# Designs tried in a protein design run: peptides against a protein of PDB entry 4HTP. Part 15

Target 1, 231 residues: chain A of PDB entry 4HTP
Amino acid sequence: SQTVASHVPFADLCSTLERIQKSKGRAEKIRHFREFLDSWRKFHDALHKNHKDVTDSFYPAMRLILPQLERERMAYGIKETMLAKLYIELLNLPRDGKDALKLLNYRTPTGTHGDAGDFAMIAYFVLKPRCLQKGSLTIQQVNDLLDSIASNNSAKRKDLIKKSLLQLITQSSALEQKWLIRMIIKDLKLGVSQQTIFSVFHNDAAELHNVTTDLEKVCRQLHDPSVGLSD

## One batch from the design tools (peptide; aimed at target 1 V8 F36 S39 K42)

Design b2_p13_1 (made by RFdiffusion4)
Pose (drawn by RFdiffusion4):
Structure b2_p13_1 (pose): chain A 221 residues (1-106, 117-231), chain P 13 residues (1-13)
Amino acid sequence: SQTVASHVPFADLCSTLERIQKSKGRAEKIRHFREFLDSWRKFHDALHKNHKDVTDSFYPAMRLILPQLERERMAYGIKETMLAKLYIELLNLPRDGKDALKLLNYGDFAMIAYFVLKPRCLQKGSLTIQQVNDLLDSIASNNSAKRKDLIKKSLLQLITQSSALEQKWLIRMIIKDLKLGVSQQTIFSVFHNDAAELHNVTTDLEKVCRQLHDPSVGLSD
Amino acid sequence: STAHMEELTEELE
């Protein structure tokens, strides 16, 4: 019943992605990712130490790291133009004000929002990776159910409980373009030698994370 | 970014 994702602050995923994006070289981008992946695996063993048929995996984090491969969630129905309106309303931004104009006259949208949010209020987030996933699930379902009001509410919960950095990365997760500077093939190859292959056949990110959870155990076994 | 998981691992061990 328990998951690694319920114990990991979304902020730690975000700080990892930030350092990845900020790194100039491939080796350094891989290092930052590998450290988070390796810690996730160590904590997985400690958490599920004496457990039986464990289905927990790196999937809750991997689906955010490779969001373009997201298949389980339907479309979010979220445009950068409406996030701008949501922030103007939420932050009580005067429309003639400098911050409101930056959002309206839209180095992607996530960065503009980052610069707007950075000097403001909350500096430390509270959400776990699991809670972020649960809320993204509610947004996708409510888009399918044509409930734009429940989408606003769920997105408000995500935004108001998160730091500027988390929000920058959450936006990028919703738009599905992280701009990390490291390819999907590279990310899969760091996770597992066979991961790129398994994903080609299955097109199933959760299956790949679960089946190839152990790096020393290959597809042949 | 990993310290939190490392500390939790130590506590569980």

Design b2_p13_1_s1 (made by RFdiffusion4, then SolubleMPNN; from b2_p13_1, 4 letters changed)
Fold by OpenDDE base, seed 2:
Structure b2_p13_1_s1 (fold): chain B 231 residues (1-231), chain A 13 residues (1-13)
Amino acid sequence: as target 1 above (231 residues)
Amino acid sequence: STEHLEKLTKELE
C-alpha cells in the first residue's frame, strides 16, 4: 500500500527537527512542527484521494519525533559507545586520533563547543566533512531499517544489526545521522515537550495517548484535526 | 523542509 512516508525524504524530517531545535521561542518551534504536519496531511489527502479508510497516518514520522513513546519496536540495544566504535571503524579514524577520542570520550568536554554529553553533536562535527551532502532514505526506509535493528537485537544477530546500521549511515548526510542517533538514543533535545507535540497534532491526542499508550492509534484516529474523539 | 511535500501535493492535484 502507498504511504506518505514512502515519499517523504528523511532529510525533510531532519531539517524540520533542526529548525525546531535552533528556534529559541516555543511559538517558533511549534510553527516549524505545524508546517511539516500540515504539509504531510495535505499530501496524504492528495495521495489517498480515491481511497477511503486507509491506515496510513503521521505515525511513521511521529514515532521518530517521539521515540520515547515507541511500543511497537523493541529495544535497539545500541549505545553511544557502540556507535563510536562503528564510526571509528567505518571512517577509518586513527584510534588515538582526536576525532576517535572525541567520539569515545563524548562526555568529557575536550573543545570549545558546549556539546559535552551530546554524542550526536560530536558525531555530527566528525561526520560533516566526511559524509554525503544529501541522504537517499525515505522516512519509511529509515523505519524499516530501525525495525530490522530492533528485530535482530532481539534475535541476537549482531552482524545483521551492523549491516542495517551501515546502510543507515552510508545513505545519510551528517545532519541526518545527527538526528538518527538522537532517535536511536531516544533524546531529540528539541526543547518542546511531548504535550506540546500532541497538542499541535490534535486537541485530543494527549488524552487518547494517555488512555491507549498506542501512538499509531493516536495518529490514525486523530489524523483529521477537525474530527475529535467524540465524533 | 515542506517544499518537497508541497511539490508532490501539487503534482497529484
Scores: peptide ipSAE 0.310, ipTM 0.902, DockQ to the pose 0.900
OpenDDE base, seeds 1, 3, 4, 5: peptide ipSAE 0.302, 0.306, 0.298, 0.310; ipTM 0.900, 0.902, 0.900, 0.902

Design b2_p13_1_s2 (made by RFdiffusion4, then SolubleMPNN; from b2_p13_1, 4 letters changed)
Fold by OpenDDE base, seed 5:
Structure b2_p13_1_s2 (fold): chain B 231 residues (1-231), chain A 13 residues (1-13)
Amino acid sequence: as target 1 above (231 residues)
Amino acid sequence: STEHLDKLTEELE
């Protein structure tokens, strides 16, 4: 079965998230999210025009936008220190060099940007001159790799975790990796609340999530913004 | 952010 997520580049989601983050006003942040969501729904309708009762929904994107609400995927077991070490190795950074030290000591201000404590931003600036400009992963592929990481973490297969991480890193731009890191750490720093995201998605989304705590169910049952929970 | 999605939609219509 075809899914919208299998066609949407991860870069498109990251670009949307970047715009949301850079926007100062709530209304502007909401606009960027709404535009992405509307385009997603329009594509869904076109893709599934001849197939009613599909299980496809916004869930693949929503679980990346609200990673703290993830319940299907188990813990990644990945921290900033692990990622720092991986990047130092992968990028062949001198361990005593400026960039390696920035990654390892991300909590201390070492630069002019004031990004202390935000590992993803520190990583972005290190990666920007070293990574490809355009990634190749779809949202589905990103979720598949994240599923693999979680599964292998549960199974204590560190080698396979590294393999999936390397695939994510090598096929992503610096900007995409910034957001991927934030998804893994489960802190996007968008400047909009969970309630705002739900309210834009569907008027009944917050209520349904409060009852079910099932993000996929919320996305599936409330896929159509014109059909309410009480209808 | 939506340009690719919009193009894909147009291709299906």
Scores: peptide ipSAE 0.318, ipTM 0.907, DockQ to the pose 0.893
OpenDDE base, seeds 1, 2, 3, 4: peptide ipSAE 0.308, 0.317, 0.313, 0.295; ipTM 0.903, 0.907, 0.907, 0.901

Design b2_p13_1_s3 (made by RFdiffusion4, then SolubleMPNN; from b2_p13_1, 5 letters changed)
Fold by OpenDDE base, seed 5:
Structure b2_p13_1_s3 (fold): chain B 231 residues (1-231), chain A 13 residues (1-13)
Amino acid sequence: as target 1 above (231 residues)
Amino acid sequence: STENLDRLTEELE
C-alpha cells in the first residue's frame, strides 16, 4: 500500500516549518501551514484516486509537527550533548575549535546571532558550510529512522542508534537537520499553539484529540475537512 | 514550501 509520506520530501516539510518560524503574525503562520496541508490532501486524492478505503492520513507529518504529542514512538534517549559530540566526530571538528565549542556550550552566548540556548540554530550555522545543500529523505524515511532510534534506545543498542542518526545526518541539508534536531528534542519553536495547528487541520481535531489523545486517530477520522465528528 | 510536492501531484494527474 502506498502512502503520501513515502513520496513527500522531508525538505518540503522543513521549508514550510522554516517559513512558519520566520513569519511574524499568526495569520501568516497559519497560511504557510494551510498551504502545506492543502497540497498534502491534494496529493493524497491523486495518489489514492481508485482506493477510497485507505488508512493513509496526515499522521506521518503531524507527528513531526507536534512531536510532544507522540505516543506510538518511545523516547529517543538523545540529548543535545550527544548530538554535539556526534557532529564533532562526523565533521572532524577540532575539539578546542570555535565550532566544536559552540556545539558543546550552546547555552552560553557565542558569536553574533544571539542563538544561545537553541542547539538546533547553533548546529545549523555549523552545518551550513559543511553539508549537503539538498536532502534526499522522504517523510516516511525520516519516521522509519526515528522509529529505529526509539526502538534501539529501548533495547539499549547504542551502536544502532548511532547508525540511524548517521543516516539521517548524511542525507539531510543543514536546514533539514535544524528541524530534525527540534523534532527529536520535541521543541519546534514555531510560534503557533497546538490548538492553532489542530484548528487549521480540522474544526473537530482539538476535541477529538482531547478525548482520545491519539494523534493517528485524529488524523485518520478527520482526514476529510468537510466531514465532521458528529456527521 | 510545497514546490516538490506540487510537482509530484502534477505527475499523477
Scores: peptide ipSAE 0.463, ipTM 0.938, DockQ to the pose 0.824
OpenDDE base, seeds 1, 2, 3, 4: peptide ipSAE 0.460, 0.456, 0.455, 0.453; ipTM 0.937, 0.937, 0.936, 0.934

Design b2_p13_1_s4 (made by RFdiffusion4, then SolubleMPNN; from b2_p13_1, 5 letters changed)
Fold by OpenDDE base, seed 4:
Order: sequence, then structure tokens, then C-alpha cells
Structure b2_p13_1_s4 (fold): chain B 231 residues (1-231), chain A 13 residues (1-13)
Amino acid sequence: as target 1 above (231 residues)
Amino acid sequence: STEHLLELAEQLE
């Protein structure tokens, strides 16, 4: 099915998230999110101009922005240690080398960047000189791969989990992988609350989510910011 | 980026 997410590069979402994270004030963080959302809605209107009653919504992006609210896919079963080992293998890093040790001991303060405990940031610096400058994945493709990981985790198919992870990694820039890691670990560190994200998305979003706990339903029913729950 | 999405939207017209 033709969706906005099938056309939007994952890089665009990651760039937006990076801007949000780097912004100091709440207002600036909100602005970056709003700009992305508005662009998404405009693209939706253009893509579906001749099609009424589409089920397409912001959900594919929202579930990556608020990964802790994911209810459709099951747990990934992936932790930082697993990712560290995977990167060491994939990048052929010496196990006793500096970069391998940084990944494995990500909780230990390593001097200059203050990134202690943030595995994604540590991974970013290891990946930056080694990975593609530009990724090729769309938001839909990322979600498809994440769905595969969750499904295979439930099925205890570790080999297939690794396969999907490798596809994600090999088709992503270092920046995209930083954010992908945070999505998998379910901690984006944006410095903006869930409530703020919902409030920017739609005035009734927080209320509808509190009742339904269904992020897709929230995104679909409240796709139009001018149409409320009571309408 | 926002600009990229707008460009993509324009290409669909």
C-alpha cells in the first residue's frame, strides 16, 4: 500500500530528532517537531489527493518517536551488550581495541564527550568514520525490519534477528544508527515529554491515548489537527 | 528535512 512512510527517508526523521535533541529550549524543540509533522501532513494530502478514507497516518513515525508506547510489535530482546558485540563483529574491531572496549564498557565515563551511559552516542562516534554518509532506508522499511526483529525474537530465531539488524546497519548512516539504537532501546533522550509530543500532534491526542493506549488509533483518528474527538 | 518532504510533495502534483 502507498503510504507517506514509504516515501519519507529515515534520514529525514533522524535529522529532525537530532535538531530536537540539540535544541536547548522547549519552544525550539517543539518547532522542529511541528515542522516535520506539518511537512508530513502536507505530503499526505498530496499523496492521497485522489483517495478518500485512507488509513495512512503519522503512526509509522510516531511509533519511532515514542517507542516506549509501542504496543503492536512485541519486544525486540535487544540490549546494548548485544549491539556492542554485533558492531564489534560487523566492523571487525579488535576485541581488546579501544573502540570495542568503548562499546562494551559504554557505562564507564570515557573522558571528553560526557556521553557516559549513552550507548547510542558512543556507537555513533565509532560508526562515523566507518559507515555510509547517507542511508537508503525509508521509515516504512525501518518499521518493517523492526517488525521482523520483534517477530523473530518471539519465535526465538536469533539468526533471523541478526539478519534484520545487519540490514538496518548496513543501509544506515552513523547518525541514523544512533537514532535507530535509541528507538530499539526505547530512550530517545529528546528532552521533550510525551505529553508535549502529543500536544503538538493534536490537542486531543493525550486524552485519546490515555483512554485507548493505541498509538495508531490516536494518529489515525486525529490525523487532521482541525478535527477533534467530539466531531 | 521539512524542505525535502515539501519537494517530494510537489513532485506528486
Scores: peptide ipSAE 0.060, ipTM 0.798, DockQ to the pose 0.811
OpenDDE base, seeds 1, 2, 3, 5: peptide ipSAE 0.045, 0.053, 0.057, 0.050; ipTM 0.781, 0.792, 0.796, 0.787

Design b2_p13_2 (made by RFdiffusion4)
Pose (drawn by RFdiffusion4):
Structure b2_p13_2 (pose): chain A 221 residues (1-106, 117-231), chain P 13 residues (1-13)
Amino acid sequence: SQTVASHVPFADLCSTLERIQKSKGRAEKIRHFREFLDSWRKFHDALHKNHKDVTDSFYPAMRLILPQLERERMAYGIKETMLAKLYIELLNLPRDGKDALKLLNYGDFAMIAYFVLKPRCLQKGSLTIQQVNDLLDSIASNNSAKRKDLIKKSLLQLITQSSALEQKWLIRMIIKDLKLGVSQQTIFSVFHNDAAELHNVTTDLEKVCRQLHDPSVGLSD
Amino acid sequence: SVSEFFDELIDEL
């Protein structure tokens, strides 16, 4: 019943992605990712130490790291133009004000929102990776259910409980373009030698994470 | 670091 994702601050995923994006070279981008992946695996063993048929995996984090491969969640129905309106309303931004104009006159949208949010209020987030996933699930379902009000509420929960950095990365997760500077092939290859292959045949991100959880145990086994 | 954070979680267990 328990998951690694319920114990990991979304902020630690975000700080990892930030350092990846900031790194100039491939080797350094891989290093930052590998450290988070390796810690996730160590904590997985400690958490599920004496457990039977464990289905927990790196999937809750991997689906955010490779969001373009997201298949389980339907479309979010979220445009950068409406996030701008949501922030103007939420932050009580005067429309003639400098910050409101930056959002309205839209180095992607996530960065503009980052610069707007950075000097403001909350500096430390509170959400875990699991809670972020649960809320993204509500947003996708409510888009399918044509409930734009429930989408606003769920997105408001995500935004108001998160730091500027988390929000920058959350926006990029919703738009599905992280701009990390490291390819999907590279990310799969760091995770597991066989991961790129398994994803080609299955197109299933959760299956790949779960089946190839152990890096020393290949597809042949 | 993320590693130190995870070590703390494991010690708590």

Design b2_p13_2_s1 (made by RFdiffusion4, then SolubleMPNN; from b2_p13_2, 6 letters changed)
Fold by OpenDDE base, seed 1:
Structure b2_p13_2_s1 (fold): chain B 231 residues (1-231), chain A 13 residues (1-13)
Amino acid sequence: as target 1 above (231 residues)
Amino acid sequence: SIAERFEELIASL
């Protein structure tokens, strides 16, 4: 069946996350998230206008926004060092060049942008002049590729992991890759708490998650902000 | 805006 995630570009999620990150105040961060969420719900209603009792929900986006709460897919087995090596190879970066060294030594302050320790930001600046400006992936496609990575990691198929990573990378802008990296590493650095995200999503979301630890169930059961747990 | 983007998506249905 069709899902909202199959229609929404991953770029649109990333642009929203970028706005949230750049916002200083909690209220502004919340506004950006709320605008995306409300738009998602509106699209859901339009997409499923003639279909009742669909299982489609905000889950495909929520699991990328709160990747630390992912329980459905297994571990990726991907670290910053692996990504660094992959980028060096893919971009044909000289190993002794400044960009390769920045990626490999991402924990060391470089004095350029103050991004020490944030691999995704370092990668972004390396990628920005070298990759496409507009990605082509939907949120669903990103999740499918991430599922593939997790599955192949479980199966110990490193070649297939690399294949899926290459698909993600080659079809994503620098900004999209920045956020994708953060999703894989499970640290978005949004500056807004998990509880705030849940509270904006639904008043009962935090409670339901605390009981079930099932993010999909939270998103599905509390899809309508006007319908509570007791209803 | 994100709202405008989603309106475009809705229009494409």
Scores: peptide ipSAE 0.688, ipTM 0.970, DockQ to the pose 0.768
OpenDDE base, seeds 2, 3, 4, 5: peptide ipSAE 0.684, 0.684, 0.687, 0.687; ipTM 0.970, 0.970, 0.970, 0.970

Design b2_p13_2_s2 (made by RFdiffusion4, then SolubleMPNN; from b2_p13_2, 7 letters changed)
Fold by OpenDDE base, seed 2:
Structure b2_p13_2_s2 (fold): chain B 231 residues (1-231), chain A 13 residues (1-13)
Amino acid sequence: as target 1 above (231 residues)
Amino acid sequence: SFADRVEELIAEL
């Protein structure tokens, strides 16, 4: 079945997340998220105008925005060190060069941007002059690749994990990769709480999640902001 | 932004 996620570029989610992160106030952060969500719902209504009983929901995006709440896919088995080594290889960075050392020693302050400990930001600046300006992946494709990584990690297929990672990397801009890394590491640094995200999504979302611990169920049952949990 | 393009994306359906 067709999904909204199969039509929405991953770049659009990343640009929204970037706006949220850069916004100083809570109200502005909420505005950016709300605008994305409202657009998603509008697109959903258009896509499914002739189908009332669909399982499609905001879940494909929500699980990337709140990756700590992911319960469907298992662990990726990916750490910053693995990504650092992969980028060094992929970008053919000199091992003793400044950029390679920045990636490997991401916890050590380098004095450049004050991004010590934030691997995704360090990677972003290394990638920015070297990567595509615009990615080509949809949200659905990103989730499919992440599912593949988790599945292959469980199966101990390191070669296939690398293959899926390479596909993600080669089809993504530097900005998209920054956010992808944060999704994998499960730390988006948005400056807005989980509770705020749920509250903007639906008034009953936090309550339903507390009871079910099922993010997909929350997104599906509370897809319509005007329909409450008790309705 | 996605919000700016949603109408165009809908039109492409």
Scores: peptide ipSAE 0.398, ipTM 0.939, DockQ to the pose 0.801; fails the geometry check
OpenDDE base, seeds 1, 3, 4, 5: peptide ipSAE 0.396, 0.392, 0.394, 0.395; ipTM 0.938, 0.938, 0.938, 0.938; seeds 1, 3, 4, 5 fail the geometry check

Design b2_p13_2_s3 (made by RFdiffusion4, then SolubleMPNN; from b2_p13_2, 7 letters changed)
Fold by OpenDDE base, seed 2:
Structure b2_p13_2_s3 (fold): chain B 231 residues (1-231), chain A 13 residues (1-13)
Amino acid sequence: as target 1 above (231 residues)
Amino acid sequence: SFEERVQELIESL
């Protein structure tokens, strides 16, 4: 069946996240998220106009926005050091070069940017002059690849993990990779709380999540902002 | 913007 996530570029989610992160005030951060969500719901209504009781929801995006709440996928088994080594290999960076050392020593960078401890930002600046300007992945494709990584990690298939990571990397812009890294590491640094995200999504979302701990169920049952839990 | 692209996607359905 068709899903909204199969039509929405991952780049659009990343651009929204970037706008949220760059916004100074809570109200502006909320506005950017709300605009994305409203557009998603609008597209959902159009896509499923003639179909009742679809299971499609905001879940594919929500699980990337709140990756710490992921319960469907198992652990990726990916750390910053692994990504650093992968980027060094993929970009053919000299091992003793400045960029390789930045990636490996991301906790104590000597650079001009206050990005100490934020591997994704360090990676972004290394990638920016080297990567494509526009990615080609949809949100669904990103989730499929992340599912593959988690599954292969469980199966101890390191080669297949690398394959999926390479597909993610080679089909993503530097900005998209910045956010992808943060999703994998499960720290988006948006400057808004989980509670705020739920509150914007639906008035009852936080409550339902507290009871069920099921993010998909939250997204599906509370897809319509005008229909509450008691409705 | 994403909103504009969504509108285009809707129109393409």
Scores: peptide ipSAE 0.439, ipTM 0.916, DockQ to the pose 0.839
OpenDDE base, seeds 1, 3, 4, 5: peptide ipSAE 0.412, 0.426, 0.421, 0.413; ipTM 0.930, 0.918, 0.916, 0.931

Design b2_p13_2_s4 (made by RFdiffusion4, then SolubleMPNN; from b2_p13_2, 7 letters changed)
Fold by OpenDDE base, seed 2:
Structure b2_p13_2_s4 (fold): chain B 231 residues (1-231), chain A 13 residues (1-13)
Amino acid sequence: as target 1 above (231 residues)
Amino acid sequence: SFAERVEKLIEEL
């Protein structure tokens, strides 16, 4: 079955997240998220116009926006050091070079950027001059690859984990990789709370999540902002 | 914008 996520570029989610992060005020952050969500819902209605009782929802995006609430996927088993080594290899960075050392020693940066401890930002600046300007992955494809990583981590298939990571990396812009890293590490640094995200999504979302702890159920049952839990 | 792209996608459905 067709999903909204299969049609939405991962780049559009990342661009939205970037806008949210850069916004200074809560209201502006909320606006950017709301605009993305409204557009998603509009597309959903069009895509599923002739189909009743579809299971498609905002879940594919929501689980990337709130990765700490992920319960369907097992652990990725990926840390910053693994990503650093992968990037050094992939980009053929000199091991004793400035960029390699920045990635490996991301907690103690020697550079001018106040990005200490934020591996994703350090990676972004290394990647920006070296990678594609535009990615090619959809939100669905990103989730499929992340599913693969989690599954293969559970199965202790390091080779297949690397394969999926390479596919993510080689088909993503620097900006997309910045956010992908943050999704994997489960720290987006958006400057808005989980409660705010839920509140914007649906008035009853926080309550339903508190009861079910099931993000997919929250997204599916509360897909329509005008229909509440009691309706 | 994403909103504009959605409009195009809808037209292509």
Scores: peptide ipSAE 0.470, ipTM 0.933, DockQ to the pose 0.886
OpenDDE base, seeds 1, 3, 4, 5: peptide ipSAE 0.460, 0.468, 0.462, 0.466; ipTM 0.932, 0.934, 0.932, 0.933

Design b2_p13_3 (made by RFdiffusion4)
Pose (drawn by RFdiffusion4):
Structure b2_p13_3 (pose): chain A 221 residues (1-106, 117-231), chain P 13 residues (1-13)
Amino acid sequence: SQTVASHVPFADLCSTLERIQKSKGRAEKIRHFREFLDSWRKFHDALHKNHKDVTDSFYPAMRLILPQLERERMAYGIKETMLAKLYIELLNLPRDGKDALKLLNYGDFAMIAYFVLKPRCLQKGSLTIQQVNDLLDSIASNNSAKRKDLIKKSLLQLITQSSALEQKWLIRMIIKDLKLGVSQQTIFSVFHNDAAELHNVTTDLEKVCRQLHDPSVGLSD
Amino acid sequence: NAHMEELIEELES
């Protein structure tokens, strides 16, 4: 019943992505990712130490790291233009104000929002990766259920409980373009030698994470 | 990741 994702601050995923994006070289981008992946695996063993048929995996984090491969969640129905409106309303931004104009007159949207949010209020987030996933699930379902009000509420939960950095990365997860500077092939290859292959045949991100959880155990086994 | 490492230490203790 328990998950690694329920114990990992979304902030730690975001700080990892930030360092990845910031790194100039491939080797350094891989290093930052590998450190988070390796810690996730160590904690997985400690958490599920004496457990039986464990289905937990790196999937809750991997689906955020490779969001373009997201298949379980339906479309979010979220446009950058409406996030701008949501922030103007939420932050009580005067429309003639400098910050409101930056959002309205839209180095992607996530960065603009980052610069707007950075000097403001909350500096430390509180959400875990699991809670972020649960809320993204509510947003996708409510888009399918045509409930734009429940989408606003869920997104407000995500936004108000998160730091500027987490919000920058959350926006990018929703738009599905992280701009990390490291390819999907590279990310799969760091995770597992066989991961790129398994994804080609299955198109199933959770299956790949679960089946190839152990890096020393291949597809042949 | 210091946070996960600290949790591991707590679980092993």

Design b2_p13_3_s1 (made by RFdiffusion4, then SolubleMPNN; from b2_p13_3, 6 letters changed)
Fold by OpenDDE base, seed 2:
Structure b2_p13_3_s1 (fold): chain B 231 residues (1-231), chain A 13 residues (1-13)
Amino acid sequence: as target 1 above (231 residues)
Amino acid sequence: MEHLEKLVEELEK
């Protein structure tokens, strides 16, 4: 079935998240999120113009924006140390080199950027001169690969986990990988609360999520911002 | 967002 997520580049979501993170004020952060959401809804209406009963919703994006609320996927089993080792291998970084040591010792303040403790930012600067400028993955493809990782983690298929991670890495820009890492680690550092994200999505979203704890149900039932829970 | 806007325009044609 056709989904909005199958048409939206992952890069578009990452660019939106980057704008949100860089914005100083709450109002500006909200504006960037709202613009992405409104564009998504508009695309949904156009894509599904001839289909009234679709299950498609903002869920594929929302579960990446609020990864700590993920309930459908099992645990990835991926930590920063695993990613560091993978990047060192993939990029053929010297083990005793500056970049390898930055990735492995990401919690220790090293260098001028002040990014100590933020693995995704450290990875970004290592990747920026080495990766492609534009990624090729859609939001749907990213979710499919993340589903594969979670499933294979449960099945203890380490080789297949590595394969899916390599697909994510090789088809993503440095900026996309920064955000992908944060999604996997479940810490986006947007500077905007979960409550704010829900409030922008729909007035009743926080309430429905508190009752159901089902992010897909929230996105599906409250797809139309003009239709409330009581309607 | 520019990409989404273009896609919407294409679907509305």
Scores: peptide ipSAE 0.036, ipTM 0.761, DockQ to the pose 0.829
OpenDDE base, seeds 1, 3, 4, 5: peptide ipSAE 0.034, 0.033, 0.015, 0.015; ipTM 0.753, 0.663, 0.515, 0.521

Design b2_p13_3_s2 (made by RFdiffusion4, then SolubleMPNN; from b2_p13_3, 6 letters changed)
Fold by OpenDDE base, seed 2:
Structure b2_p13_3_s2 (fold): chain B 231 residues (1-231), chain A 13 residues (1-13)
Amino acid sequence: as target 1 above (231 residues)
Amino acid sequence: MEHLEKLVEELEA
């Protein structure tokens, strides 16, 4: 079945997240999220114009925006150290070089950028001069690859985990990888609360999530902002 | 989202 996520570039989500992060005020952060959400809903309505009762929803995006609420996908088994080693290998960075050491020692302030402890930001600066300017992945493809990683982690297939990670990395810009890392580590640092995200999505979203803990149900049942839980 | 808006316009056309 056709999904909105199969048509939306992952880059579009990442650019939205970047705008949210850079915004200082809550209102501006909310605006950027709302704009993305509204565009998604409009696209959904157009895509599914002749199809009633579709299961497609904002869930593919929401689970990336609120990765700490993921319940369908099992643990990735990926930490910053693993990613650091992978990047060193993939980018052929000298092991004793400045960039390799930055990735490995990401918790130690090494200088001018107050990015100590934020592996994704450190990775971004290493990747920026070395990666594609534009990625090629859709939101659906990113989720499929993340599903593969989680499944293979559960199955202890380390080689297949690496394969999926390499596919993500090689088809993503530095900016997309920054956000992908944060999604995997489950810390987006958006500066906006989960409650705010839910409130913008739908007035009843926080309540439904509190009861069900099912992010997909929340996204599906509350797809239309004008239709409440009691309707 | 400029890209999504364009895609919507293309679908509605």
Scores: peptide ipSAE 0.036, ipTM 0.771, DockQ to the pose 0.911
OpenDDE base, seeds 1, 3, 4, 5: peptide ipSAE 0.034, 0.035, 0.016, 0.016; ipTM 0.760, 0.764, 0.545, 0.541

